# Peptides against a protein of PDB entry 6NYY, part 36

Target 1, 212 residues: chain A of PDB entry 6NYY
Amino acid sequence: KHFEQAIERVIGGLEKKTQVLQPEEKKTVAYHEAGHAVAGWYLEHADPLLKVSIIPRGKGLGYAQYLPKEQYLYTKEQLLDRMCMTLGGRVSEEIFFGRITTGAQDDLRKVTQSAYAQIVQFGMNEKVGQISFDLPRQGDMVLEKPYSEATARLIDDEVRILINDAYKRTVALLTEKKADVEKVALLLLEKEVLDKNDMVELLGPRPFAEKS
Target 2, 212 residues: chain A of PDB entry 6NYY as posed
Amino acid sequence: KHFEQAIERVIGGLEKKTQVLQPEEKKTVAYHQAGHAVAGWYLEHADPLLKVSIIPRGKGLGYAQYLPKEQYLYTKEQLLDRMCMTLGGRVSEEIFFGRITTGAQDDLRKVTQSAYAQIVQFGMNEKVGQISFDLPRQGDMVLEKPYSEATARLIDDEVRILINDAYKRTVALLTEKKADVEKVALLLLEKEVLDKNDMVELLGPRPFAEKS

## One batch from the design tools (peptide; aimed at target 1 G60 G62 D106)

Design b2_p20_6_s3 (made by RFdiffusion4, then SolubleMPNN; from b2_p20_6, 8 letters changed)
Fold by OpenDDE base, seed 1:
Structure b2_p20_6_s3 (fold): chain B 212 residues (1-212), chain A 20 residues (1-20)
Amino acid sequence: as target 1 above (212 residues)
Amino acid sequence: SALEYLRSVLEQPSVYLPPP
C-alpha cells in the first residue's frame, strides 16, 4: 500500500494503457530503467530495487521504485552511490544509444539537489569547507546568498565536479555490467514490469547483504 | 530540515518524463 501510494503521489495516476509509445521510444525507456535497476543492484549503498516499469503511468513513461531504508545519517559514500543510481538511466542511454534524451530531467534535478546539499548544507567538500547554508526552496524569495560571488562560483564548480565524478563512476559500472543492463532491458521489453525477484532470477542474488 | 528534505528526494521513485 505504501509503495503504490508513493508511486501515485510522485507519478500522478494510474497506468495509461492508451498511451502507446513508439517501439524506439519504448526501447529507450527500457534501457533507461534498466540502467537504474542495474546501477542500484551493484552499488552497495543504493536502495534495493522494489519495482521497475516501462508502462506509462501518470506523468511518467517509466519508473524505478526502490525500497528506502529508514536511514537518518548518510555518509558521502552512500550519497555518491545514490547519485550513481540516479544517473543510471542517463548513463545507460549514453552507453547503448550514444545519445541522451530529455527523459532524465527528474534524475538530473535530484542529482543536482543532492550535490548542492552535500556541498552547501552538509560541508562534505574540502574546497568549500565545513559550511552549512540553507538552499532556497521552490517558492522562497531569492534571498541574498550568505556568501560571496567567488564562493558561489566555487560551489558551482565543485557541484559539477561531484556530479561528473558520479557520472564517470556510473559509466564505469554500467560499462562493466553492460550485458546485465541489456538483459534487464530486454526482459523489461517483454514483461514491462520487473520486481526484485525478476532481478534475482536474471542477475543472481544482489552481491550485498540486505541490512535488515 | 535539510536532511529531511534530502531524504524525501532520495526516497522518490525515478521517473522517465516525456518531453514537456
Scores: peptide ipSAE 0.394, ipTM 0.878, DockQ to the pose 0.774
OpenDDE base, seeds 2, 3, 4, 5: peptide ipSAE 0.391, 0.370, 0.377, 0.369; ipTM 0.876, 0.864, 0.873, 0.865

Design b2_p20_6_s4 (made by RFdiffusion4, then SolubleMPNN; from b2_p20_6, 8 letters changed)
Fold by OpenDDE base, seed 1:
Structure b2_p20_6_s4 (fold): chain B 212 residues (1-212), chain A 20 residues (1-20)
Amino acid sequence: as target 1 above (212 residues)
Amino acid sequence: SSLEYLKEVLSQPSVYDPPP
């Protein structure tokens, strides 16, 4: 309990007991987090779910925590599944509410960073080719890009294609698993916090063997 | 390294951002 609370404080900050979400907002957060949870459950290369919470904290209204694998090499397929998991919240909002919220900003940032890294740093895009450039870090003077404006446009286009492909894959998955997303969301609204055991009880065993 | 940075980003929990 103390260790979990310490991790929660690091992730979300202190519980803001004073921040009362409206029921509709709490519902949105629950379905958003359920989208992450279910996407992660049914994607082979996603990190296993550790904890999902819709308790408002200093850093967010909800969160999904995953146990990262000790992995040093990633395939394109593995990165795609991670992108899909990261988009799970936004996609869930679209499927259930027909609207999107600002709550997915952090997710979109991560997906964007992953997509650019795949294309510009890891050479994982056939059109852009086997290139590797450092992305400007926050605070670095925007040095002249080592590539042309035409290449920059190509990169931007291919990033959009990659993200859209991940988005479509996530839509297909969560549409298929729509009932499971709803079950998780409803249970979140009841318990506010779910762990792996709750997910197993609700959805059954994860269909992928945990590589120990 | 770019890989270490990516790993760090991917390992972070997803946080639902509060409204601005």
Scores: peptide ipSAE 0.220, ipTM 0.799, DockQ to the pose 0.834
OpenDDE base, seeds 2, 3, 4, 5: peptide ipSAE 0.200, 0.190, 0.206, 0.188; ipTM 0.788, 0.780, 0.793, 0.774

Design b2_p20_7 (made by RFdiffusion4)
Pose (drawn by RFdiffusion4):
Structure b2_p20_7 (pose): chain A 212 residues (1-212), chain P 20 residues (1-20)
Amino acid sequence: as target 2 above (212 residues)
Amino acid sequence: YADKEIIDDIFPAHAKMTPP
């Protein structure tokens, strides 16, 4: 047990128990984190989940703890299911509320950087072609693009097609599973954390083979 | 196929909701 609190502390950050939220904020954060939990539960190539919390941890209001699969060859479908898990947060607080918040900002930086990497850096696109470029990092102040402007126009169009196909795939997921999202978040308001075991108590066994 | 090190830099073993 003392080891599992260390794995979580290094990945997650400091866990602020006293930084309370308003009752209309905890209702939002629970529906946000349930989106990450349920979409990560029903997708095939998404990571196995360990723990979902609504307690503020570091630069965040909620926290999700995943077990990333150690694999060296990501396919096209294995990257879409990671994107459809990350966009699940905004989708759940949009189905239930209609209002969208600024809390999905770091969820969208991961989606954006995992779309440029498929198109620009890997060869996962048809329109751009099988061309690889050295994509700048965050600490790399980019001087000039290694390609034209009409190509940059072609890239940013395809990123919009890619994320809005990941968005529609997740809206079509958390409406079919709309009632299961509400089951999860109502326990998150009661019990501020959920292990894997009490998600099996809610949702039954996960319908995919998972290696632990 | 995509490289492991690039993808693990984007998708860490966590997800958080950003505070206002």

Design b2_p20_7_s1 (made by RFdiffusion4, then SolubleMPNN; from b2_p20_7, 12 letters changed)
Fold by OpenDDE base, seed 1:
Structure b2_p20_7_s1 (fold): chain B 212 residues (1-212), chain A 20 residues (1-20)
Amino acid sequence: as target 1 above (212 residues)
Amino acid sequence: HMDRETVYEIFPAYSTIAPP
């Protein structure tokens, strides 16, 4: 308990007990986090879920915590599943509420970063090809792009395609598992925090063997 | 004024680069 709390403090900051969300916002958070949790549960290459919470911490209204694997090499498939998991919150909101919120901003940032990295750093896109460029860091003078404007447009297009593909995959998954998302969301609204055991009780064992 | 910045996060922070 103390160790978990310490990790939570490092990751999420201090619990802001003073942030009282309106019931509708709390519901949105619950379904958003449930989307992450369920996507991670049913995606083979997603990291195992440790904890999902709808207790506000720092600037976060909720979070899903995963156990990262000691992995140095990532496949395109693994990165795609991670993107899908990251999109799970946004997708859940769309499926259940027919509207989206600003809550997914950080998720979209991460997805965007991953997509660009896959295309321009890892050479994982067939159209762009086997190239690797350093992404400009925030604050670096916009150095002349080491590629043409045509290539820039191609990169932007392929990034959009990749993200859209991940989004569609996530929509398909969470639509199939819609009842599971709802179960998780409802339980979150009751308990505010769920661990792996709660998920197993609710959804059954994760269908993928934990790679020891 | 509750800074209504709604942030939903997945932890740990997602990185596309292998940890050193």
Scores: peptide ipSAE 0.046, ipTM 0.563, DockQ to the pose 0.052
OpenDDE base, seeds 2, 3, 4, 5: peptide ipSAE 0.030, 0.024, 0.040, 0.153; ipTM 0.533, 0.542, 0.555, 0.684; seeds 3, 5 fail the geometry check

Design b2_p20_7_s2 (made by RFdiffusion4, then SolubleMPNN; from b2_p20_7, 12 letters changed)
Fold by OpenDDE base, seed 5:
Structure b2_p20_7_s2 (fold): chain B 212 residues (1-212), chain A 20 residues (1-20)
Amino acid sequence: as target 1 above (212 residues)
Amino acid sequence: HMDRETVYEIFPAYSSIAPP
């Protein structure tokens, strides 16, 4: 009961039972969500999957729910795996359909924000160095950057490199696990909702011990 | 068990995307 209410609150709307997705769109959503689920399953530092659904709710055509670890500190490696999991949907679409859709917009936004934060706020890039600046928030006036235009260009270049590296890592992973992505996608098309137990039955136990 | 805030990844509908 509390779990369903939390999902409804975040996804911001009643089951619009009225949004009938076309079969091709539903297939795209299934493979997109399967990409997230499989990437999260095989990445050590990804958050544990709780539920994945292709039932449209509110403004979402599908969703994956994760249980974050109770941690306040993140390593560079943990952030990379999280980026890869976030890119799993887009990568799955590319692998299976040879085309990309608008469905990954929120994922790309999150990945972009994470990459900039790693380089500009957390000092995790060797070329940019041990710096920490506040990123402009949406709606904040363009505050004067505390660094030169040359540094800004370097930051932009290193952000693109980081995102590209995460993308390539995700492509490699989901290409290796292509059969697993398809299994999950097909089961999603059948059941519309999968939980952790369904994933265990389909893929076997997650190779990483979840600390309870 | 503390109600851990769950993280959601949402596949957005095209109609919800503001045209650029």
Scores: peptide ipSAE 0.263, ipTM 0.714, DockQ to the pose 0.101
OpenDDE base, seeds 1, 2, 3, 4: peptide ipSAE 0.226, 0.219, 0.051, 0.235; ipTM 0.816, 0.693, 0.584, 0.681; seed 3 fails the geometry check

Design b2_p20_7_s3 (made by RFdiffusion4, then SolubleMPNN; from b2_p20_7, 11 letters changed)
Fold by OpenDDE base, seed 5:
Structure b2_p20_7_s3 (fold): chain B 212 residues (1-212), chain A 20 residues (1-20)
Amino acid sequence: as target 1 above (212 residues)
Amino acid sequence: AMDYETVREIFPAYATIAPP
């Protein structure tokens, strides 16, 4: 218990007990986090869910915590599932509310960064080819791109295709599992925090063996 | 050396919904 709480504080920051969300905002957070949780549950290469919470903390209004595997090498398929899991919150909002919020900003940033990294750093795109360039970090001076404007346009196009594919895959998954997202969201609104056992009770065992 | 740092930096062990 103490170790889990310490990890939660490191990941989520300090609880903002004074931050009272409006009921509609709290509902949005619940469905957003339920989207992450359910996407991660049914994606083979997603990390196992440990905890999901709608209690506001220093880093956000809610969070989903995962147990990462000791992994050093990632396939394109594994990165796609991670992108889909990351899009789960935005997709859930769209499916249930027919509108999107600013809550997914960090998720979209991560997905965008991952897509560019796959294409420009990992050489995982057939059209762009087996290339690897350093991506400018936030705050680095825009160094001259080591490729042509035509290549830049191609990269941008392929990034959009990759993100759209991940988005469509996530929409398909969470549409299929819509009832499960609803169950998780409703239980989150009741308990505010769910663990792996709560998820097993709601959804059944995760269909993928956890590599112990 | 295979660079694993980029993936870990992009995908931490948590997801959040952030305020604006």
Scores: peptide ipSAE 0.180, ipTM 0.783, DockQ to the pose 0.690
OpenDDE base, seeds 1, 2, 3, 4: peptide ipSAE 0.124, 0.175, 0.179, 0.180; ipTM 0.602, 0.776, 0.779, 0.778; seed 1 fails the geometry check

Design b2_p20_7_s4 (made by RFdiffusion4, then SolubleMPNN; from b2_p20_7, 12 letters changed)
Fold by OpenDDE base, seed 4:
Structure b2_p20_7_s4 (fold): chain B 212 residues (1-212), chain A 20 residues (1-20)
Amino acid sequence: as target 1 above (212 residues)
Amino acid sequence: PMDYEVVREIFPAYSTIAPP
């Protein structure tokens, strides 16, 4: 317990006990995090959830901690599952509240970055082809894109398609598992912090063999 | 090695909701 708290302080910063979320905001955060947690639970190639918290900390209103696998090579399918897990928060908000919030900004950034990387760095899109370009880093001089405007448009279109596919997959999953999302969200509202054991108690064992 | 680093950068082991 003390060691876990120390890690949390290092990673998440100090608890902002002074930041009192409004009940509706806290509810939104709980369902958002529940969406991530449940999506990650039922997606084979998602990293397993280690801990989820709706206690505000220095950098956010809540956090999720995952146990990454030692994996060096990723398939398109594996990256899709990661995208779906990342979209779980936004999708949960839509399913339960019929509205979207700014809470998913970082998630959408990650999904966008992943989609572009898959298409322009990893060559995982058939229309764009087996090409690999360095993505301009934020702050690099306006380097001319190493491809034509037509290619840029194609990339943008294929990015949207990929993200939309991930979104639809996540909607289907969390709609099917809607009751599980509700259970996790309600328990989060009660305990504010859940670990892997809490998830097992609520949802049963994760349906995928832990890769030893 | 580069692919691993890119993916890990995009999908870190720690994520936060909505910076204040």
Scores: peptide ipSAE 0.249, ipTM 0.800, DockQ to the pose 0.614
OpenDDE base, seeds 1, 2, 3, 5: peptide ipSAE 0.019, 0.149, 0.255, 0.119; ipTM 0.555, 0.732, 0.800, 0.696; seeds 1, 3 fail the geometry check

Design b2_p20_8 (made by RFdiffusion4)
Pose (drawn by RFdiffusion4):
Structure b2_p20_8 (pose): chain A 212 residues (1-212), chain P 20 residues (1-20)
Amino acid sequence: as target 2 above (212 residues)
Amino acid sequence: EITDEEIEEALEEDYASTNT
């Protein structure tokens, strides 16, 4: 048990128990984190989940703890299910509320960087072609693009097509599983954390083979 | 749908907190 609190502390950050939220904020954060939990539960190639919390941890209001699969060859489908898990947060607080918040900002930075990487860096696109470019990092102040402007126009169109296909796939997921999202978040308001075991108590066994 | 203005806002601006 003392080891599992260390794995979480290094990955997650400091865990602020006293930084309370308003009752209308905890209702939002719970529906946001349940989006990450349920979409990560029903997708095939998404990571196995360890723990979902609504307690503020670091630069965040909620926290999700995943077990990333050690694999060296990501396919096209294995990256879409990672995107459809990340976008599940905004989708859940949009189905239930209608109001979208600024809390999905870091969820959108991961979706954006995982779209440019498929199109620009890997060869995961038809329109751009099988062309690889050295994509700049965050600490790399980009001087000039290694391709034209009409190509940049072609890339940012395809990123929009990619994310809004990941968006629609997740809206079609958390409406079919709309009642299961509400089951998860109502326990998150009661018990501020959920292990894997009490998610099996809610949702039954996960319907995919998972290696632990 | 996710728009370009939202992508630019997420890349260019910072907020005091996030849900993640």

Design b2_p20_8_s1 (made by RFdiffusion4, then SolubleMPNN; from b2_p20_8, 8 letters changed)
Fold by OpenDDE base, seed 5:
Structure b2_p20_8_s1 (fold): chain B 212 residues (1-212), chain A 20 residues (1-20)
Amino acid sequence: as target 1 above (212 residues)
Amino acid sequence: MITDEEIEEALNKEYPYTYS
């Protein structure tokens, strides 16, 4: 209870009520955020949805907010589901509009970073092997890579494969749940903000047990 | 053993987190 209230205050404080989206932009944001929300709802290892909004805040035009589970370890399967959830917005735009927008730039950055981390930090790729190297941080001088150019090319190829696999999984999921994405998007256009209870009323209970 | 904090730092995630 206290944690949820703190989150709402932080979110509400960042809302820019002065930024008015054009109707077509607002529609795009609604379907984008609905894609994130529905993907997270039907992925077993995704974190629970707290709130989804099409009210602009900070640099964002909308958001889907999640509550992390109390965990200290992540499996490969959990990281894949997080990637799929992150791709949900872009995939929704493709399914409903047959086009993509610049709105998914931050999502693509996060997915790319996750894919590299899985392969070069966590050793989760069989072809690259059980390796662990530090990723360059933003602003760090790119020090010499501790691996060969051949290994660098292999890493790049396997990153693309992993992202493509996550993308295909997300396309399959949101295509199956297309009607649910539309229901969420339409309700967002009416209410602008949805919580977990709205999602339960609209889609039914989440099919996975939430650790409370 | 890697901790949640180390994983999230590596993944550049902040909790609670948003997708937009």
Scores: peptide ipSAE 0.078, ipTM 0.636, DockQ to the pose 0.107
OpenDDE base, seeds 1, 2, 3, 4: peptide ipSAE 0.021, 0.016, 0.007, 0.018; ipTM 0.544, 0.547, 0.473, 0.545; seed 3 fails the geometry check

Design b2_p20_8_s2 (made by RFdiffusion4, then SolubleMPNN; from b2_p20_8, 8 letters changed)
Fold by OpenDDE base, seed 3:
Structure b2_p20_8_s2 (fold): chain B 212 residues (1-212), chain A 20 residues (1-20)
Amino acid sequence: as target 1 above (212 residues)
Amino acid sequence: MITDEEIEEALTKEYPWTYS
């Protein structure tokens, strides 16, 4: 109990009791978070879901909490699945509502950062090549990039390709699992918070063995 | 579909020098 509460405070921050979502907004958040949850459930390299909530907290209108693997080395496949999971909310909104909201902007930023890092830091793109550049940290005013304008354009193109590939993969997955996304979203609207057990009851056990 | 504008905004926000 105390440990779970401590984790909730660290990840979710203080519950914003003053931020009352309108029913339409709450519905959007429920389907958004359901998209993340279901994508994470059915992607092999996604982190195991611990909790999903549509209760507004300091960091957002809703969140999905995962058990991070103590992993320092990631494969390209693992990073792709993480990108897909991150896109799950946006894709869910598109599938169910035919629209996207500003709530997915932070997810898009994270996906973009990951894609950029894969290409320019980790050398995971064949067209750009096996190169590694120092990436600016958040807040660093980098005046000069370490590569040519031609390379910059190539990087931008390959980032878009990688994100689009992740997006298409996520669309395919959540379209296949559309009924599961609906079930999770509806249960979220009822309970506001779901744990792993709720997900198991609703969707069955996660099809991938949890690495302890 | 993620638009080029959305990608550009995300890239520009994190890496403002990328689109210079």
Scores: peptide ipSAE 0.018, ipTM 0.518, DockQ to the pose 0.165
OpenDDE base, seeds 1, 2, 4, 5: peptide ipSAE 0.016, 0.019, 0.017, 0.016; ipTM 0.550, 0.575, 0.548, 0.531; seeds 2, 5 fail the geometry check

Design b2_p20_8_s3 (made by RFdiffusion4, then SolubleMPNN; from b2_p20_8, 8 letters changed)
Fold by OpenDDE base, seed 5:
Structure b2_p20_8_s3 (fold): chain B 212 residues (1-212), chain A 20 residues (1-20)
Amino acid sequence: as target 1 above (212 residues)
Amino acid sequence: MITDEEIERALTEEYPYTYS
């Protein structure tokens, strides 16, 4: 109990028991988190889901916790699946509500950072080529770009293409699994917190072999 | 999903990537 609470605090922060969400907001959070959970469930290279919650904690209204893989090298395909999982919340909102909220801002930031890293750090884009340079960190004054304006435009275009491809892939997946997203969301609204066992009971075993 | 307070913070923080 205490150890799990400690891990939850590191990931989600302290429970904000005083934060009362309106029913419609709570519904939005439930479907958002269900989107993450289901995307992670059905993407081969996503990390296994440990817990999903719609109880407000720290800076979040809800969260999904995953078991990190002890992996040091990532393929382009693995990074794409991780991007799709990260987009799962936003895509779920789009599918179920026909609208998007500001709640996915952190997810979009992560996806954006991943896309730039793939293109300009890992050399994973054929058009940009086998280049690698350091991305500016938050707070670093980037005085000079190490590349031309033409290269900058190319990078921006290819980043957008990559993110859009991930988005479309996520839309296709969660549209196919729409009923599963709804099942998870409804159960979240009832129980507020789901674990891996709840997901197995609801969706069946994850279709990918657990790395023993 | 992040709170509105964090969103407001993000909106007020100068995006470090704006090479303006």
Scores: peptide ipSAE 0.066, ipTM 0.665, DockQ to the pose 0.072
OpenDDE base, seeds 1, 2, 3, 4: peptide ipSAE 0.023, 0.017, 0.009, 0.020; ipTM 0.601, 0.565, 0.523, 0.575; seed 1 fails the geometry check

Design b2_p20_8_s4 (made by RFdiffusion4, then SolubleMPNN; from b2_p20_8, 9 letters changed)
Fold by OpenDDE base, seed 1:
Structure b2_p20_8_s4 (fold): chain B 212 residues (1-212), chain A 20 residues (1-20)
Amino acid sequence: as target 1 above (212 residues)
Amino acid sequence: MITDEELEKALTEEYPYTYS
């Protein structure tokens, strides 16, 4: 309890009880977070879900909390599943509302960063090849890129392809599990916070063994 | 899901693109 609360405080910040979301906004948040939760539930290499909440905290209107795996090496498949999980909110919004909101901006940023890192830092793209260089940080005048403009374009194209592939995978998954996303979203609207046990009761046991 | 305040912050941040 205390440890979980401490982690929640670090990740979510203080509950902003002063942010009263409109019912439609609250619904959007619920389905968004349900998308994350369900994607994480059914993706083998996603981190186990600990908690999902639609109570506004600090930087977010809602959040899904996962238990990070103590691993130092990530496969391309693991990174893809993490990307899919991160896209789960946006995809859920699209599936249920036929619209996308700005609420997924941080998720898209994370996915974008991951995609670039995979391609330009980890050498995980066959077209770009076995290259590794640091991404420009904010404020760094990128004076000279260690690659040509043609390579830059190739990188950007391959990043887009990777993100789109992750997006399509997430769409396929959450479309298949649409009823589960709805169950989670509806229960979130009722309880505002769900834990792993609530998810097990609602969806059944996670189909992947937790690598403890 | 990101707040409007965090969104505004994000919109003011320069996104690193490989060609920019």
Scores: peptide ipSAE 0.151, ipTM 0.738, DockQ to the pose 0.071
OpenDDE base, seeds 2, 3, 4, 5: peptide ipSAE 0.029, 0.107, 0.125, 0.122; ipTM 0.571, 0.686, 0.719, 0.698; seed 5 fails the geometry check

## One batch from the design tools (peptide; aimed at target 1 D47 G62 Y66 P68)

Design b2_p21_1 (made by RFdiffusion4)
Pose (drawn by RFdiffusion4):
Structure b2_p21_1 (pose): chain A 212 residues (1-212), chain P 21 residues (1-21)
Amino acid sequence: as target 2 above (212 residues)
Amino acid sequence: AVEPTEYLREVLNQPNVFTPP
């Protein structure tokens, strides 16, 4: 047990128990984190889930703990199910509320950087072609693009097609599973954390083979 | 199927958080 609190502390950050939220804020954060939990539960190539919390941990209001699969060859489908898991947060607080918040900002940095990487860096696109470029990092102040402007126009169009296909795939997921999202977040308001076991108590066994 | 870069792997392995205003 003392080891599992260390794995979580290194990955997650400091866990602020006293930084309370308003009752209309905890209702939002629970629906946001349930989106990450349920979409990560029903997708095939998404990571196995360990723990979902609504307690503020580091630069965040909620926290999700995943077990990333150690694999060296991501396919096209294995990256879409990661994206559809990450966008699941904004989708759940949009189905239930209609208002969208600024809490999904770090969820969208990851979707954006995993779209440029498929198109620009890997060869996962038809319109851009099988062309690889050295994509700049965050600490790399980019001087000039290694390709034209019409190509940059072609890239940012395809990223919009890619994320809005990941968005629609997740809206079509958390409406079919709309009641299961509500089951998860109502326990998150009661019990501020959920292990894997009490998600099996809610949702039954996960319908995919998972290696632990 | 392709092998991801280390930087992209680190970004993808980041936990999902709800950002405060």

Design b2_p21_1_s1 (made by RFdiffusion4, then SolubleMPNN; from b2_p21_1, 7 letters changed)
Fold by OpenDDE base, seed 1:
Structure b2_p21_1_s1 (fold): chain B 212 residues (1-212), chain A 21 residues (1-21)
Amino acid sequence: as target 1 above (212 residues)
Amino acid sequence: GVTPTEWFLEVLNQPAVYTPP
């Protein structure tokens, strides 16, 4: 419990119970987080959900925490599932509300970074080829790209394709599991915080063996 | 320096946070 709380503080800061969300905002957050949770539940290579919360913390209105695996080598398929899980919130908003919010900014950042890494660091794209370049970190001065402008355009195009593919996959999944997303969202609205046990009670056991 | 894998893992292992508009 103390360890979990410590992690939560690092992740989201202190709970801001004084921050009152409008009902519609809270609903949006709930469905957003439910999207993450359900996507993670039904994607084999996604990290298991530890905790999902719609209690505002720090600058965030909600969060989903996952247990990282002690894995250092990832396949393209594994990275795709992780991207899909990360897109789960945005996709859920689209499915249920027909709109998207700015709330998924952090998710989109992560997905974008993952996509670029796959293409320019891991050589996972056949069009770009077996190349590996360092990606600039936040705050780094944009150094000259070690590739041509034509290659840059190609990279950008392939990144978009990869993200779109992940998005479509996520849409398909969460559409299929729409009822489950609804169940999770509604339970979130009731309990505000869910853990793995809550998910098991609601959805049944995760259909994948726990690779811990 | 941080290897690409380490960098990537760092990003992936960060919790998803819903940020208000």
Scores: peptide ipSAE 0.070, ipTM 0.590, DockQ to the pose 0.541
OpenDDE base, seeds 2, 3, 4, 5: peptide ipSAE 0.062, 0.021, 0.064, 0.062; ipTM 0.584, 0.490, 0.592, 0.586

